# Ledger of designs, part 312: peptides against a protein of PDB entry 2FGR

Target 1, 331 residues: chain A of PDB entry 2FGR
Amino acid sequence: SSVTLFGIVDTNVAYVNKDAAGDSRYGLGTSGASTSRLGLRGTEDLGGGLKAGFWLEGEIFGDDGNASGFNFKRRSTVSLSGNFGEVRLGRDLVPTSQKLTSYDLFSATGIGPFMGFRNWAAGQGADDNGIRANNLISYYTPNFGGFNAGFGYAFDEKQTIGTADSVGRYIGGYVAYDNGPLSASLGLAQQKTAVGGLATDRDEITLGASYNFGVAKLSGLLQQTKFKRDIGGDIKTNSYMLGASAPVGGVGEVKLQYALYDQKAIDSKAHQITLGYVHNLSKRTALYGNLAFLKNKDASTLGLQAKGVYAGGVQAGESQTGVQVGIRHAF

## One batch from the design tools (peptide; made by RFdiffusion4, then SolubleMPNN)

Design b2_p30_7_s3 (from b2_p30_7, 25 letters changed)
Fold by OpenDDE base, seed 4:
Structure b2_p30_7_s3 (fold): chain B 331 residues (1-331), chain A 30 residues (1-30)
Amino acid sequence: as target 1 above (331 residues)
Amino acid sequence: SEELQKQVEEAQKKLEKLIEELKEAYKKKK
């Protein structure tokens, strides 16, 4: 058996020019290039090609030393793996987010990531952003000539909110083709939740693709999220992303990503453009900088996610500029 | 819903087109 301690400490100086009051915010933030984390993982060979595994991972907040505590909410799984693939039991990324966020060139963190995996409708469930689930069983296939898939089901355990039952139930999965420079995936998910105490289905469809040309990588996402409310009509958001990354000078990487969030329920769009640079000082240590611009139109109030500094919204129709400069260290 | 299915199909077609364009771009670089 093996046990590995691992982690990332990513801390930055961050600035956003507008908060909900129109004021600037600045300070020390976290997780600008990668989510800061501490984890334990291990495997045991059971013979016959079967392995047992565990994974315990929590987020680290280097700005305040985890003042709100430490937990394993990022991942807390036990698994069996073999020629059949992998079965996981426990809280984890749901299969759809695990696969489809891989196309985000900003690693689903900081001020530059694709923000489509979001609670668009004031859902009252704990994980209504579609990223993780409690009480999750997941299955991941091996890669067969490029083809692979993942499936998940999370038990609701009869959780209720208001008149809504089955809150927290997740069912979803993806199919993918990963071969050499090409990756493409389709993900589908439904999560049961509540909005205003009423039963609501969070339906999500996501398409992703990337291609590595050697000199540059292109990546794209197409997503629709729909909160189907029993009363009040559907809250639908169509999200689009296109990004490019390229190595620079053998030790650097530049990233450019554009996203559009078409928020149908408020007939409003938001545009996000982010430029990022990572400079590798070593295999484990990097400096990075992100510059993001978010333009809200009409009733849109989206804000950049400068974790540890400001992650709230802005006034309707306002634009926000964000900057992060930081250090990432992996161990 | 039929609308979701239609959007999935449109998105799938866009993805397929992107994949083909990327494949052609790769072939031209060889």
Scores: peptide ipSAE 0.007, ipTM 0.303, DockQ to the pose 0.011
Fold by OpenDDE base, seed 5:
Structure b2_p30_7_s3 (fold): chain B 331 residues (1-331), chain A 30 residues (1-30)
Amino acid sequence: as target 1 above (331 residues)
Amino acid sequence: SEELQKQVEEAQKKLEKLIEELKEAYKKKK
């Protein structure tokens, strides 16, 4: 069996001009370009084209040395793979997030990412952002002439919150076409959760597409998230993203991404625009800078995710500017 | 676009139906 130790250490200096009190925050943050991580993975060839695998991955917080501890909450899977594709058992990205976040040019990390994969309704479940699940079984098909798919089911194990049963149950999947410069995907998911101790379904639909023109890449996302509550009505958010990236000078990449979050339950919109630059010093080491602007309208209180510095909301209708400058090292 | 929103809502309804069908199929196997 092969075992590989791998990781990323990404640390930055970050600034946001407003927190929930209207004050600026600044300091040393983590995971601005890529999520800092430590992992172990390996494969065993079982013969006949069948392989076994394991993957254990946890987040690293370089700013505080993992003061809250280390775990494998990013991924903890055992798998079988072959000509039939891959089956995974264990905590992982749910198939919908695994595929649809790939269209985010900021890789769901730092102050610039698409923030649609979110707990929009104060859901009480541990993974109500729709990104990962416990007790997950996933299946991924091979790529057949561009077509591929992924499916997942997570067991609730009779978890309850208040009067809500089946908390943490996930069912979802995607279909995709990936061929040369083109990628397009449709993802669908439902997760059982609770809001205010009452049973709630988190329904999600996401459409993503990208095209690589060689000189530039264009990417887009369309998403609806709906927390369906038995009492109080649905909490619905429509999220939109459009981004472009281009190589610069053979060693750099520039990214520009816009997102709109239409929060229907509060009849309020938020607009996000982010400019990013990555400078590769080597294959493993990069410098990066991100500049993000988030404009909240009306009752919207969204904040940029400057992890390690400030990731909370702002006052209703306030705008926030964020900056990250950092180093990413992969090993 | 309002039209895009409507299309997303229709797609969501189809998904909800599919999920319910999958749940029923799963319950019937028990």
Scores: peptide ipSAE 0.000, ipTM 0.265, DockQ to the pose 0.011; fails the geometry check
Fold by OpenDDE base, seed 2:
Structure b2_p30_7_s3 (fold): chain B 331 residues (1-331), chain A 30 residues (1-30)
Amino acid sequence: as target 1 above (331 residues)
Amino acid sequence: SEELQKQVEEAQKKLEKLIEELKEAYKKKK
């Protein structure tokens, strides 16, 4: 068996011009281009085309040295793989987020990413953003002429919040076509949670597609998230993203991404536009810069996710500008 | 631009329709 130690340390100087009080925030932040992480992984050949695997990965917070501790909440899986595909047991990205976040040109990280995978309804569950789940069993098919799929189920283990039962139960999956320059996927998921102590279903549907033209890549996401509440009506958000990336001079990448979040429950929209640049100093080290603008309309209070500096909301109808400049090092 | 906003709104309407069609198709399979 081989064990590989791997990781990323990504630290930046970040600025946002507004917090919830209308004040600017600045400082040293984390995970601007890629989520900082430490991981261990390995595989064992069991013969006959069967392999066992493990993956342990936790987030690193370089700005404070993991003052809140270290854990493997990013991924903690054991797996079997072979000609049948891969079965995973343990906390991981749910299949829907694993596939559909791949269309985010900002890698679901920093101030530029698609923010559709969010807790839109003050859900009381631990993972109400639809990104990961505890107690997860997942299955991923092989790629058959481009076609592939993933499915997952997470046990609730009789978790209750208020009168809500089955909190944390997840069921979901995707179908995809990945062939050459083209990728396209459809994901469906339901997660059981609570809002205000009442049972709530978080339903999610996401479409993603990308095409690599060689000189540039285009990517798009279309998502609906709906928190179905028995009392107070549904909380529905339609999220849209369109992005483009292009290599620059063989060592750089420029990215431009636009997202729209139509928050139906408050009849309010937010617009996000982000320009990013990555400069590769080596295969493992990069400099990067992100510039993001978030325009909230009406009752919208969304904030850019400058992790380690400020990731909260703003006042209703306020716009926010964010900047990150940092170093990413992979090992 | 107003034109880009209009295109985004049209794309939104098309997507909402597709989502509704998919929901109906999913309900019919239950």
Scores: peptide ipSAE 0.007, ipTM 0.305, DockQ to the pose 0.009
Fold by OpenDDE base, seed 3:
Structure b2_p30_7_s3 (fold): chain B 331 residues (1-331), chain A 30 residues (1-30)
Amino acid sequence: as target 1 above (331 residues)
Amino acid sequence: SEELQKQVEEAQKKLEKLIEELKEAYKKKK
């Protein structure tokens, strides 16, 4: 058996020019290039190609030393793997987010990530962003000539909110083709939640693709999220992302990503553009900078996610500029 | 440019159509 301690400490100075009151926010933030984390993992060879595994991972907040505590909410799984693939039991990324966020050039972190995986409807479930689930069983296939898939089911355990039952139930999966420079995947998910105490289904469909040209990588996401409410109509968001990354000077990477969030329920769009640079001082330590612009139209109130500084919304129709400059260290 | 905007809108429509086709395909497999 092996046990590995691993982690990332990523801390930055961050600035946003507008909060909900129209005021600037600045300070020390976390997780600008990668989510800061502490984890333990291990495997045991059981013979015959069968392996047992565990994974425990929690978020680290370097700006305040985890003042709100530490937990393993990022991942807490036990697994069996072999020629059949991998089965995981426990809280984890749901299969759809695990695969489809891989096309986000900002790794679902900081002020530049694709924000489509979001609670668009004030869902009252704990994981209504579609990223993780409690009580999750996941299965991941091997790769067969490029083809692979993942499936997951999370038990609701009769959780109720208001009149809504089955809150927290997740069912979803993806199919993918990963071969050489090409990656493409389709994900489908449904999560049961509540909005205003009423039963709501969060339906999600996501298409992702990337191609590595060697000198640059292109990546794209297409997503529809739909909160199907019993009363008040559906809350639908169509999200689009296109990004490019390129190595710079053998030690750096530049990233440019554009996203559009078409929020149908309020007939309002938001445009996000982010420029990022990572400078590798070593294999484990990097400096980084992110510059993001978020343009809200009409009734849109989206804000950049400067974790540890400001991650709230802005006034309707307002634009927000964000900057992060930080250090990432992996161990 | 207006032309780029039209191209983006057309791409969006094509994508929406693909999404609907995939939803229907998923419903038929259930």
Scores: peptide ipSAE 0.007, ipTM 0.302, DockQ to the pose 0.009

Design b2_p30_7_s4 (from b2_p30_7, 25 letters changed)
Fold by OpenDDE base, seed 4:
Structure b2_p30_7_s4 (fold): chain B 331 residues (1-331), chain A 30 residues (1-30)
Amino acid sequence: as target 1 above (331 residues)
Amino acid sequence: SAELQQKVAEAQKQLDQLIADLKAAYEARK
């Protein structure tokens, strides 16, 4: 058996030029290049190709020393793996987010990431962003000639909000092809939640692909999120992302990513463009800088996610500029 | 829903085409 302690401490100085009041925010933020984390993981060989595993991981907030506490909400799984693949029990990334966020060149964190995995409809469920789930059973296939898949089901355990009686139920999965420089995936998910105390289905479809040309990598996402409400009509968002990254001088990486969020319920679009640079000082330590522009149109109020500084919205139709400069250290 | 099923079918078709195109591009560069 093995037990490994691991983590990332990522802390930055961040600035956004507008908050909900139109004022600037700045300070020390976290998780600009990678989510800061502390974890324990291990495996036990059970013989015959069967292994048991555990994974416990929580977020670290280096700016305040986890003043709100520490938990294992990032992942808390026990697993069995073998030739059949892997079965996981416990809170984790849902299979759809685990796979489809991998196409985000900004690692699903900071001011530059694809923001499509979001609670677009004021859903009252704890995980209505479609990223993680409680009470989750997941299965991941092996990779067979590039083809792989993942499936998950989360129990609602009769959780109720208002008249909704299946809150927290998740069913979803992906199919993928991962071979050499190519990755492509299709993900589908449905979550049961509540909006305004009424049962709502969060339906999600995501297509992702990337190709590594050696000199550069291209990545893309196409997503539709639909909160299907019995009363009040559907809340639909179409999200698009296109990104490119390239190595620089053997020690650096430059990233450029564009995203469009077409928010159908308010007939409003938001455009996000982010330029990022990572400079590796070592295998474990990097300096990074991100510059992001978010242009809201019409009734859109999206804000960049400068964690630890400001992650709220802006006034309708306002644009926001964000900057992060920080250090990432992995152990 | 029927709408979701249709979108899934369309997405699957797009994925298949993308995979085919990328495979072809990869082979052409060998």
Scores: peptide ipSAE 0.000, ipTM 0.269, DockQ to the pose 0.011
Fold by OpenDDE base, seed 2:
Structure b2_p30_7_s4 (fold): chain B 331 residues (1-331), chain A 30 residues (1-30)
Amino acid sequence: as target 1 above (331 residues)
Amino acid sequence: SAELQQKVAEAQKQLDQLIADLKAAYEARK
């Protein structure tokens, strides 16, 4: 049996030039390069190739010392694993997000990440961004010559909001091919939620691919999210991402990522471009800087996610510039 | 750029087709 304590503390100085009022925001933010976390994990060998595992992980907010408390909402799973793969019970990344966010060169954090995994429709469910789920059962296959898959189901436990009676139910999965420099995946998911107190299905389809050329890596995502409402019409967003990264001098990494969010319900687009640099001072400690530009068109009000400083929207049709400079330490 | 817009349009078309194909496959299983 083993038990490992692990974590990351990532804190930055962040600036965005516009909030919802058109004013600048700046201060100390969190999780600019990696999500700050504290975790415990371990395994027990049960013999015969079977292992039991646990994983408990919560987010750390270094700017305020977790003023709102600490929890294990990042992951709280017990698992069985073996030649058959892995079964997980408990709150976790849903299989679709676990796999498809891996193509985000900004690791789904800070001001630079792909923002497609979002609550696009003011869904009233707790996890309407499609990232995690409560009451989740997940299964992950082994890798068979590159081919692998993951599946998940989350129980709604008769959670109701308004007239919706299955809020929080998730079903989804992915198929993937991971071999050497190549990765490609297709993910499908449906989550039951409510919008305006009415039952709504959050449907998601995502394609991802990456290729590591050694000297550089290319990565891409194609996604459609659709909040299917009985009244008021569907809220559909098509999201696209293309990114490149390259090692610099053996101690650094430069990243450039572009994303487009085509918000069909408001006939409005948003363009995001982010330049990032990470400088490794050691295997555990890095300095980083991110520069992001978000251009909203027409009725779009998207904002960059400068966690700990400002993560809200902006005025319709306004552009936002964000900067993060910080330290990441892993232990 | 015009090239980027074209690539986005093509990607959109491919995504729409994939969704249509998946829907068709689902209906065929009923």
Scores: peptide ipSAE 0.006, ipTM 0.327, DockQ to the pose 0.009
Fold by OpenDDE base, seed 5:
Structure b2_p30_7_s4 (fold): chain B 331 residues (1-331), chain A 30 residues (1-30)
Amino acid sequence: as target 1 above (331 residues)
Amino acid sequence: SAELQQKVAEAQKQLDQLIADLKAAYEARK
């Protein structure tokens, strides 16, 4: 049996030029290049190619020393793995987010990531962004000539909100082809939630693809999220992303990513463009900088996610500029 | 258990419905 302690401390100085009141925010933020975390993991060889595993991971907030406490909400799983693949029990990334966020060149972190995995409809469930789930059972296949898949089911455990009686139930999965420079995936998910105390289905479809040309990588996402409300009509968002990254000077990486969020319920679009640079001082330590611009149109109020500084919305139709400069250290 | 089998069956039904709905949505966009 092995037990490994691991973590990342990522802290930055961040600035956004507008909050909900139109004022600037600045200070020390967290998780600009990678989510800061502390974790424990280990495996036990059971023989015959079978392994048991555990994974416990929580978020670290370096700016305030985890003033609100520490938990294992990032991942808390026990697993069996072998030639058949891997079965996981416990809170984790749902299979769809685990696979499809891999096409985000900003790794779902900081001010530059694809923001499509979101609670678009004021869902009252704890995980209505479609990223993680409690009470999750997941299965991941091996890679067979490039083809792989993942499936998951989360129990609602009869959680109720208003008249909704299956809140937190998740069902979803993906199919993928990963071979050499090419990756492509299709993900489908449904989550039961509530909006205004009424039963609501969060349906999600996501397509992702990337290609590594050696000198540069291209990546893209296409997503539709639909909150199907029992009463009041559907809340639909179409999200699009295209990104490119390239190595610089053997020790650096530059990233450029564009995203479009077409919010159908309010007939409003938001455009996000982010330029990022990472400078590796070592295998474990990097300096980074991100510059993001978010343009809201019409009734759109989206904000950049400068965690630890400001992650709220802006006034309708306002644009927001964000900057992060920080240090990432892995151990 | 019978209860677990029922939950799995319900989950499969929900997944099938989701796939059908997503296919329909895709076709409606052509």
Scores: peptide ipSAE 0.005, ipTM 0.283, DockQ to the pose 0.014; fails the geometry check
Fold by OpenDDE base, seed 3:
Structure b2_p30_7_s4 (fold): chain B 331 residues (1-331), chain A 30 residues (1-30)
Amino acid sequence: as target 1 above (331 residues)
Amino acid sequence: SAELQQKVAEAQKQLDQLIADLKAAYEARK
């Protein structure tokens, strides 16, 4: 049996040139390169190739010392694993997000990540971004010659919002091929939620792929998110991402990522381009910088996610520039 | 309840109006 304490403290100075009022915001932010976290994990060998595991992980906010408290909302699982794969019980990344966010070169963190995993429709569920779920059972297969899959189901436990009575129910999964330099995945998910107090299905389809050429890595995502409302029509967003990363000078990494968010309900697009650099001072400590440009067109109001400084929207059709410079330390 | 259904309907109407307003803003920016 083993128990490991682990974590990341990632804190940055961040700037965005526009908030919802058109004013700049700046200050000390968190989680620019990796999400700051504190966790406990462990395994027990039960013999015969069977293992028990636990994982408890919560987010750290270094700028305010977790003024709002600490919890294990990132992950709180118990698991069994073996030749059959792994079964997990508890709050976790849903299988679709766990796999498909792996193609995001910014690791779903900071001002540069793919923002497709989002609540696009003012969904009233707590996890309407499609990233995590409560009451989750997940199963992950072993890797069979590159092929692997994951499946999940989250119980709604009769959670109600308005007239919606199945809020929080998730069903989803992915199939993938991971072999050598190539990774490709297809994910499908449906989550029950509410919009305006009415039952709504959040449907998501995501295709991801990456290839490591040695000198550089390319990665891409194609996603459709659809909030299917009984009344008022669907709220659909098509999101696209293409990114490249390359090692620099043996201790650095440069990343460039472009994303397009085609918000069909408002017939408006947003373009995101991010340049990132990570400089490894050690295996555990890195300096980083991110420069992001978000161009909202027409009625789009998307904002960069400068956590701890400003993560809100901007005025319709406004562009936003964001900068993060920070330190990441892993322990 | 009928009251809840009414509140939900009102909320839905507000959301639809928001979407309409956003679309209008889009058209105004063309």
Scores: peptide ipSAE 0.000, ipTM 0.256, DockQ to the pose 0.012

